# Peptides against a protein of PDB entry 6J54, part 88

Target 1, 223 residues: chain A of PDB entry 6J54
Amino acid sequence: NENLFASFIAPTMMGLPIVTLIIMFPSLLFPTPKRLINNRTISIQQWLIQLTSKQMMAIHNQKGQTWSLMLMSLIMFIGSTNILGLLPHSFTPTTQLSMNLGMAIPLWSATVFTGFRYKTKTSLAHFLPQGTPALLIPMLVIIETISLFIQPVALAVRLTANITAGHLLIHLIGGATLALLNINTMTAFITFTILILLTILEFAVALIQAYVFTLLVSLYLHD
Target 2, 42 residues: chain B of PDB entry 6J54
Amino acid sequence: QFQFTGIKKYFNSYTLTGRMNCVLATYGGIALLVLYFKLRSK

## One batch from the design tools (peptide; made by RFdiffusion4, then SolubleMPNN)

Design b2_p9_6_s4 (from b2_p9_6, 7 letters changed)
Fold by OpenDDE base, seed 1:
Structure b2_p9_6_s4 (fold): chain B 223 residues (1-223), chain C 42 residues (1-42), chain A 9 residues (1-9)
Amino acid sequence: as target 1 above (223 residues)
Amino acid sequence: as target 2 above (42 residues)
Amino acid sequence: LVALAQLLL
């Protein structure tokens, strides 16, 4: 039981938190361009960032496009940490619910407060959907307010649950393949093929979860 | 465009201002209920 | 947009 979750324990060396270094490591993979014409690797990276930024910010007006830097940095951070977590014997900080809550709560609060500050009337009207019967108005407003407070929890839990579940499946099937190598080589080969297919799926899930997290933050900003 | 008269002008589920007023009225009602129970206990 | 957000939830 403890062996299944051993990979999710925060690593420390002599009481020093290595977690801080692991969180800072993805920043080294994204160097700042200094030349007019950069290397092929940097040019491809910038091209991908530009494509994602155009897709994410297409919904927002000029005022909303000020958040482009924050949203792009968020997707690059979550995406890079999730992909690095798929390396063998690696630790993913995004599997920790505390870390994801630490990102979700401030970003959610910032989007809600900016909405109330610049679009007070539309934000208050958002608690009541258009065309509701008069008798259901008080109940529906209460439900919508509760829904608002569930949003940061839903953002954090969605990311943590998807990444953690993927990691657990890889470890379980990986452990099963190693155990079956000495028992039945044919069944071990089948489980190994499933493991390969699952790892490819988890690479896609890692990118999709990063995109969905940033997209939902962007949608809450737009209201 | 919606044409409402009387109380429906300020409290409706179709207009933006009407929806805002309904939300504020519901929060005000909840605040008054909480205040009533707090004062009743004292 | 709200419907899309609810679909992603």
Scores: peptide ipSAE 0.135, ipTM 0.826, DockQ to the pose 0.029
Fold by OpenDDE base, seed 2:
Structure b2_p9_6_s4 (fold): chain B 223 residues (1-223), chain C 42 residues (1-42), chain A 9 residues (1-9)
Amino acid sequence: as target 1 above (223 residues)
Amino acid sequence: as target 2 above (42 residues)
Amino acid sequence: LVALAQLLL
């Protein structure tokens, strides 16, 4: 039904893309620090960024840690856009597969190229698992090569599907609750309770998907 | 440490160098097959 | 590990 997907249409005003402003809006929520001791809100934000940065970059060597800024900006961007998308009548750019592919493909290609540049032998050897029987080597190398090319698509689709599915469920359950208000108040109350629980879950999913997307990019970089 | 002799020293699924050589050999073989079929069709 | 993470996450 077209009405179900109306929330996922890219918003425009008089032919001008408001999507650009929506994508840029999360940047305003993360101001740059100006003082040694900032406001409580900024200090908490910086602490969270530092904590997540330490956790994500713990697997990387010094060369890999140069990607910390990129990966942290990525998780903050995806996380903030996903959370803001849960507001009523909001548009989430990350529900668009084109946007997620636009992030996944360059980041994946960058990680693969950096792997081949600095860890050429290990990256080439990654196409063949250790201990593979000799007769299965050619076929397994082909499968692993195909698997590599599926990775950027899997990253984009995973993020898109999870966020989109969450929004659809909230919309459907919300619509069902409103429809049942005049039919059966008790059932409407149960449905409303499920909606609240689902909304809380979607807040968690929004953050988890941002983390998973960034983590997988980081893991591909580490090989 | 794995002790391989002869051709198994260069082509094995256990050592890093052996795995790399197997991958390169596989890609080379595929490229040769594609080239063969391309030349045959002409 | 990457394949496992890709499968589980």
Scores: peptide ipSAE 0.133, ipTM 0.830, DockQ to the pose 0.031
Fold by OpenDDE base, seed 4:
Structure b2_p9_6_s4 (fold): chain B 223 residues (1-223), chain C 42 residues (1-42), chain A 9 residues (1-9)
Amino acid sequence: as target 1 above (223 residues)
Amino acid sequence: as target 2 above (42 residues)
Amino acid sequence: LVALAQLLL
């Protein structure tokens, strides 16, 4: 079963980490538009970015709109890495908790600091929900403070757990299918069908988790 | 919509300013308690 | 709303 976790080891070549190249690879899939009317692929990409941008940034004011580039690049990066990770024998950087923490902590801190800078009163007021009974105020403020610090961890762990669990499940079901091929062909066919359905689900999960990660960062920015 | 008078005007869980003041008061109280225990241990 | 999003998402 050690082979099940082998896919999550950071790949190296000749002792040199190639994970850096793997992280950079998705950027090649999104070339910069140079024409007014681009290729169909680029046009579709720009259309998707435009749609997601309108949906996510609609809640933000003019100052929040400055984050549009960062948030759109984030969703494209996470989405592309997650989808590429579903390719056979591929490595997903987002399965590494360190990678996701590396994204979550700076983005979370930036949103929190931005909130305190420009919306100090509102940000401080968020530690106390409206209508709280007076006797519960101190305890609830403490809980909300703890909740704030859990946000970056939850953001990173959510992405890591969902993507990692999906990969593990694909490997387990795939391994079970191969093992059952020589035992019971009918059962192997059922497990293979489940594997196909699972892979389709994981494609959806890959995109959803990218969206959720970016959306939560956006929501924290809006406070 | 809410008409508070006295101390409740400044410390309430309904108005934005009141909530902010409650949060600051809570943090201030905790800081004072920590300071008290720190000074007591010296 | 953020707390709700944290719970549901």
Scores: peptide ipSAE 0.127, ipTM 0.830, DockQ to the pose 0.031
Fold by OpenDDE base, seed 3:
Structure b2_p9_6_s4 (fold): chain B 223 residues (1-223), chain C 42 residues (1-42), chain A 9 residues (1-9)
Amino acid sequence: as target 1 above (223 residues)
Amino acid sequence: as target 2 above (42 residues)
Amino acid sequence: LVALAQLLL
C-alpha cells in the first residue's frame, strides 16, 4: 500500500528538502540563445515557442499580449515537469495539488482582477447570459458567480488528477506485468503492450494538460 | 437593435448596461437580505 | 466562450 504512493512523497536528503532542486532542474533544459544561428535543439525550441505563442496570443489585444512571456513560461514549466515526471524513479511536482493550486489561484485572481480593472462593465455583464428570462436572473447570477469561483479549483484539480492518475496507472500495469511474468507469459505480454501504449499516451497527456492549463488561464484573461 | 423604455431600459438581459445593472441589483438584494437577517438576530 | 472552453477542455 505504501509502495503505491511512495513515488508521490516529497524527497528529502538528511532532512533537507530537495524538491527545490527538482523544480529548478527544468530551467537548465532551456538555455537562452546566444548565437544568430543556434543549435538544432535550441532552434526547435524557439520554433515551438513561437508557434504556441502566436496561437495563444492571437485572441488578445495589445494589453493581453504583455502576458505572453508569463503564459509561455508557464506552459514550458508545466510541460517540462510533466515530461520529466515520466522518467523512472522521478518525482513530479505537478502531482502535488498544493503546487497546482499555488499556480492556479494567483493566475486566476490576476486574470479576474485585470478583467474588472480594464473591462468592468463587460466583466460584470458576464455573470448574466444574454437573453435570460427575468425570473431566472437572480438564480443564474448566483450560479455564474459560483462557477467563477470553481474555475481555479477545477484548473488545479484537472492537472493534478490527470498527471497523478497516469502515474498510478503506469505503476499498476507495470506491477501487474511483473506479477504475471511467472504465471502466464502471454497475458504478461498483453499487459506489457498496454503499458507501452499507456506510456505513449501519458507523454501526450503531459503536453496536453500543460497546454490546456495555460490556454484556460489565457482565456480567462481574454474574458 | 433593442429599444427599451422605462425600467426595462436599465434592467434588461440583452444590453450590456442592462445586464450589469441586473447583476448589481442581484448582489445588492443578497447583501440587503444578509444584512437583514444579521440585524434581526441581534 | 470561457464557460464553453472550461466544459470542453
Scores: peptide ipSAE 0.107, ipTM 0.831, DockQ to the pose 0.031

Design b2_p9_7_s1 (from b2_p9_7, 8 letters changed)
Fold by OpenDDE base, seed 3:
Structure b2_p9_7_s1 (fold): chain B 223 residues (1-223), chain C 42 residues (1-42), chain A 9 residues (1-9)
Amino acid sequence: as target 1 above (223 residues)
Amino acid sequence: as target 2 above (42 residues)
Amino acid sequence: GLLEALLLL
């Protein structure tokens, strides 16, 4: 029982939390380029950043493009932490709901407030879908308001649930594979194959969740 | 495209201004109801 | 919005 959730406990050494070091570690993987022609690794990273930036910021105006640095840093942070979390015996900070809420709530609040600041009429009008019958207007406005406040919670829970569920599933299938090694080698081979396919899927999920999180933040910012 | 007259000009679900006014009216109505029940309880 | 709903699926 404790073994199942042991990987989600915040690690400490001599009573000092090392979580800060774990969160800061991904920053070392993305050095700033200093040459005109960079190494292959840095060139690939820059290329990926440029592609994702062009795709995400294509829907934004000039004012929205100022958020490009923050959004790109966010996707790089979440993506890198999720991928590093798939390493054996690693701690993934994004499995902690507190951390994801800590990112989602401020970013959501910032996007909502910026929307009300620069596009007050449009932001208020978004609480009522176009063409709504007059009798349904009050109820629909209330529902849309509730929907707005659910957004940061859904954003954090989606990321936490997907990453945590993936980790748990890998542990469970891995544990089942080890248990079946001496019972039935054929079934153990099947479960091991599933484990490999699942780990590949989790790499994709890790990147997709980072992208979805950043995309939704971007979408809340500009329509 | 939409030409509204009277109250429908200010409160409609098609125009941007109309939608905004409907939202404000809804929030205002809710605020007044909450205020009424709060003052009644005193 | 619509895109958010699609991403929830």
Scores: peptide ipSAE 0.237, ipTM 0.870, DockQ to the pose 0.030
Fold by OpenDDE base, seed 2:
Structure b2_p9_7_s1 (fold): chain B 223 residues (1-223), chain C 42 residues (1-42), chain A 9 residues (1-9)
Amino acid sequence: as target 1 above (223 residues)
Amino acid sequence: as target 2 above (42 residues)
Amino acid sequence: GLLEALLLL
């Protein structure tokens, strides 16, 4: 049904893509600190960023910690866009597979190349699990190689599918609730309750998917 | 610590170097096979 | 691998 996917169409005004403005909008929500002691909102935000940064970078050595800015900006971007996407009649850029592939492929390739550059032996050895029977080695190396190339696709599709599915479900349940208002008010109330619970879940999913996307990129960097 | 002798020292699934060599050997073998079929097709 | 599989859920 075209009406179900209307919210996923890239918005344009007079042929000009306003999606660029939508993508840039989250940046306004993260102002740069000007004081040593900022207001409560900025202080909490910085604390959260620091907390998540410490958790994500704990697995990396000093060379890997150079990616902290990139990874933290990524999680903040995806997280903010996903949360803003839950607003009524809002467009979520991360529902677009092209957007997510545009992030996943370069980041994945960068992590893979970084791995091969600085950890060549370990990266090459990663294609063969330890203890593999000798006769299975060629086949397993091929499978692992294919698996490597699936990673960026899986990364993008996971984010796209989870966010898109959430939006679709909210729209479907919301539409059902409205349709049932004049048919059966009790059923409409139940459906509305489910909608509320689902919306809360989608807020969590929005943040989790941002974290997972960033974490997997980080893990590929760590090898 | 795994003690391997002979060719198993260089090609094993336990040591890092052995695993790396196995991977390289596999890629080399595939490349040679592809090359063989390409040359054979001509 | 395992974490990736868990995150697919």
Scores: peptide ipSAE 0.260, ipTM 0.871, DockQ to the pose 0.030
Fold by OpenDDE base, seed 1:
Structure b2_p9_7_s1 (fold): chain B 223 residues (1-223), chain C 42 residues (1-42), chain A 9 residues (1-9)
Amino acid sequence: as target 1 above (223 residues)
Amino acid sequence: as target 2 above (42 residues)
Amino acid sequence: GLLEALLLL
């Protein structure tokens, strides 16, 4: 039981938190360009950032495009941490609910407050869907307010659950393959092929979850 | 364009201003209920 | 709300 969740324990060396270094490590993978014509690797990276930024910010007006830097940094951070977490015997900070709540709550609150500050009338009207019968108005407003407060929790839980579940499956199937190597080599080969297919899927899930998290934050900003 | 008269002009589920006023009225009603129960206990 | 539900699937 404890062995299944041992990979999710925050690593420490002599009481010093290595978690801080793990969180800071992805920043080294994104160097700042200094030349007019950069290396092929940096150029591809910048091209990918530009494509994602155009897709994410296409919904927003000029005022909303000021959040482009924040949203792009967020997707790069979550995406890089999720991909690095798929390395064998690695620790992923995004598997911790506390980490994801620490990102979701401030970003959600910032988007909600900016919405109320610049678009007060539209933001208040968002609590009541258009065309609702008069008798259902009070109940529906209450439900919509509760829905608003569930949003930061939903953001954090969605990310943690998807990444954690993927990691657990990889560890379980990986452990099963190693155990079956000495029992039945044919079944071990089948479980190993499933493990490979699952790891490929988890690479896609890691990027999709990063995109969905940033997209939903962007949508809350747009209202 | 919607044409409403009387109270429906200020409280409706179709216009932006009407929806905003309905939301504020519901919050105001809840606040008054909370205040009533608080004062009743004292 | 609808988009959030679709993204969960």
Scores: peptide ipSAE 0.277, ipTM 0.869, DockQ to the pose 0.029
Fold by OpenDDE base, seed 4:
Structure b2_p9_7_s1 (fold): chain B 223 residues (1-223), chain C 42 residues (1-42), chain A 9 residues (1-9)
Amino acid sequence: as target 1 above (223 residues)
Amino acid sequence: as target 2 above (42 residues)
Amino acid sequence: GLLEALLLL
């Protein structure tokens, strides 16, 4: 069963970490457009970016719109890495909690600091929900403060857990299918069908988690 | 919409300013308590 | 808070 976790080990070649190259690889899939009318692939990518940008940034004012590039690059990065990770024998950097914390903590801190800098009154007021009974105010402020510090952790863990769990499940069901091939062909066929359905689901999850991660960062920015 | 008078005007859970003041008061109170216990232990 | 809780599912 040690082989189940082998896919989550940071890959190395000749003792040198190639994980850096793997992280950089998705950038090659999104070339910068150079023409007014680009190739179909680039046009589709730009269209998707435009749609997601329009939806996500609609809640932000003009100052918040400056984050559009960062948020769109973030969703494209996480989405592409998650999708590429579903390829056979591929390594997903987003399965590493360290990677996701490395993204979540700086982005969260930036949003929090930006909020306190430009919307100090509103940001401070968010520690106390409206209509709170007077006797519960101190306790609730403490809870909301704790909740704030949990946000980056929850952001990273959510992404890590969803992607990692999906990979583990694919490996487990795949392994079970192979084991059942020589035991019961009918059961193996059922497990294989489940595996196919699961892989389709994981493609959706990969994109959804990328979107949710970016959306939450955006929401924290908006406060 | 909310018409508060007296101290409730500045410390309430409905207005933006009131909520902010409540949060600041809570943090201030906690800071004072921590300071008190720190000084007492010395 | 509610949105975050729902997104945790």
Scores: peptide ipSAE 0.262, ipTM 0.872, DockQ to the pose 0.031

Design b2_p9_7_s2 (from b2_p9_7, 7 letters changed)
Fold by OpenDDE base, seed 5:
Structure b2_p9_7_s2 (fold): chain B 223 residues (1-223), chain C 42 residues (1-42), chain A 9 residues (1-9)
Amino acid sequence: as target 1 above (223 residues)
Amino acid sequence: as target 2 above (42 residues)
Amino acid sequence: LILEALLLL
């Protein structure tokens, strides 16, 4: 079991933290444009960023649209790190709960505090749904308050659990395929096919989880 | 759309102001209960 | 909306 979780250990070389370099590496894949008509790859990247930005920020007013740069950088960071993490023997920083909590808690707190600062009445009223029977009001306010504090935990755990589970399944099925090669070639072929389908699924999950993480942060800002 | 009179004007689950006041009243009530039990334990 | 999003995912 120790060998199974070895891929989740933070890598170091000569006692130096290489984790910092791994976190910064995805930024090199998205260079800033310098021309009016850019290279085809850069043009496609900008087009995708513009499309995702328009979709995510459509629910926000002019004040909320100020967060567009931060939210787009967040989705690009999480998405790129998750995709690069699917490379063989790679380390994904987003498999670490500490990393995801380090992103979730500050962003969540910022959205909650901005809501209380600019829309105090609406933010306080959000703890009580409209049309609630009078007898249920105290209990429902308590439940909604607890729900608010669960949001950053759910945000971090969702991302960590989905990415970690995907990596774990790829390792387990990959290990089973290698073990079955010397026992039964037909069953090994079936498990290998499952592995390929699973890896394709994990590519989709990696992008979806990045989108959901950023979308939920933006949704909390809508207060 | 909703017209309320008396106490229901300030404490209701339909208007924005009414919902806010209900939330504040709930938090105030909980704070007073916690304070009461802390003072009673002495 | 937030509760529905959290519950469905």
Scores: peptide ipSAE 0.266, ipTM 0.847, DockQ to the pose 0.031
Fold by OpenDDE base, seed 2:
Structure b2_p9_7_s2 (fold): chain B 223 residues (1-223), chain C 42 residues (1-42), chain A 9 residues (1-9)
Amino acid sequence: as target 1 above (223 residues)
Amino acid sequence: as target 2 above (42 residues)
Amino acid sequence: LILEALLLL
């Protein structure tokens, strides 16, 4: 059991947390553009950022578009860390709930507070769905308030669970393939094929989870 | 546009202001209840 | 809420 979770232990070297370096590493992969026409890789990155920004900010008003930089940085960070985490023997910070809560809670709080500050009427009205029967109003308001407070937790847990589960599956199937190499080569080949398919899926999941995380944070702004 | 008269004008589930007032009323009621029980226990 | 629920799956 401990071997399954060994990859999720925060790495330290000589008592110093190397996690900080791991967290900072993705930032090196995204250099700032200096030229109008950049390299193919940088241009593709910028194009993707522009597409994602346009897609995410299309929901927001002008005031919500002020969050574009933060949301884009968030998606790039989570996406890059998740993708890098699929490398063998790599540590993904996003597999730790503490980190995800550390991102989710402040961002959620900021979105909620900004909503209450600038659109108090709308924000308060969100606790009561339109057209609810009068007798159900108090209970529904209570449920909606509880739901609101669960949002940051759900946001963090979703990301953590999806990434962690993917890593566990890769590890388990990978271990199974190695074990079956000496037992039955044909079954080992099948499991290896499944592993490849799973890794491809996890690449997609890594990006999707990053997108979902940022999207939900964006949606909580309530424009 | 919903036309409400009387108390329904201020406390309705259809208008934005009505919804807000309902939410505030519910929170106020809960707060008063909590306060009542807190004061009663002491 | 429905979208959120779908995203949880």
Scores: peptide ipSAE 0.266, ipTM 0.852, DockQ to the pose 0.030
Fold by OpenDDE base, seed 4:
Structure b2_p9_7_s2 (fold): chain B 223 residues (1-223), chain C 42 residues (1-42), chain A 9 residues (1-9)
Amino acid sequence: as target 1 above (223 residues)
Amino acid sequence: as target 2 above (42 residues)
Amino acid sequence: LILEALLLL
């Protein structure tokens, strides 16, 4: 059982935490453009960033659009780390809840604080949904307040759980295929096919979770 | 669209200002209750 | 709306 979770241990080399280098590695995959006409890879990256930026920031005013750089960098970071984590024998930092909480809590707090600072009336009004029966107002305000504080936790846990579950499933199915190779080759082939399909799904999940994380941060900013 | 009179003008669940006031009143009430129990324990 | 979005996603 320990072997199952061994891949989620933060890697160290000679007692030094190499996890820092792993976290920094995705930044090398996205170099800053220096030319008017960049390489195809850079052009595609910029196009994707621009497309995602336009879609995500469409709900924001000019003040909210100042967050575009941060949100785009966030989605690129989470997306790249999640995709790189699907490489064999790789470590995914986003499988660590501490990592995701470290991102979620500050970003959430910043969005909430920004909302209270610039949209105080609207932000306070969001604790009470429109049309609430008068008798339910105090209870619902309390529930909405609790819900607000659950948001950063849910944001981090959602990302962590989805990525971790995907990795666990790949390891389990992969282990099952290896075990079945000497027992029943036909069943092993079926299991291997499932593994391939699962890995394809996990690539999609990796990108979707990055998008959802960033989108929710954006929505909290919009209030 | 909404016509409110009396207390409902300031405390309602339909207008933005009314919702804000309801939230503030709820927080104020909770704060007073906490304060009451804290002072009572002393 | 945000809560609903949070629950759906």
Scores: peptide ipSAE 0.258, ipTM 0.856, DockQ to the pose 0.032
Fold by OpenDDE base, seed 3:
Structure b2_p9_7_s2 (fold): chain B 223 residues (1-223), chain C 42 residues (1-42), chain A 9 residues (1-9)
Amino acid sequence: as target 1 above (223 residues)
Amino acid sequence: as target 2 above (42 residues)
Amino acid sequence: LILEALLLL
């Protein structure tokens, strides 16, 4: 069953890791604007970034708005890597849990630490919901503390699982379609239709997961 | 506005300060329990 | 609010 997971192996050439180049490649797709009136593609990109930035930063104060560059770069990075991952025979770095944990843990830690630094009282009070009966306070504080530590894991696993599952489904249904071409043409056509619909869905999922990841990081910052 | 008197003024689930104190008291209690069990062995 | 948002997403 090595063929099923072959697309998730980190690629190397002559013993050198190509993964670094693959991760850096999306940066070439977003050039910095040089003109007052840019190309249509750059103008659309800027428009999308402006819209998403306005939506993401609407919940933040002036100090939180300083994170706008980090959050916008994060959503562009994850979104672009996820979309590029849908190309045939491509390697998607975001399918690697190690990479997603490497993003989630530091960002989560930074948001939690920032919360404790600037809003200590509110952050500590967040471990206890308002109006909790006195007898349930110790247990609920423990549960809320555990919930906090699950957040970075859930953030990384959600992204990894959704992108990986999508790639596996496309591979399996694509393989089934090829196998059924010579057995039953009608069923192969149905399976192929499902494959097309699934591929369209995965484009949407790729963008949604990038947005959700960034939104949750932003929400943890805001508390 | 909630009016609390006595110990409820400092430890309540409605005020921000009260909630904070409850959380700190819970963590303090857990820390003392862990310390007790650690010192119990030697 | 975070828990609610995390649960909904």
Scores: peptide ipSAE 0.230, ipTM 0.853, DockQ to the pose 0.030

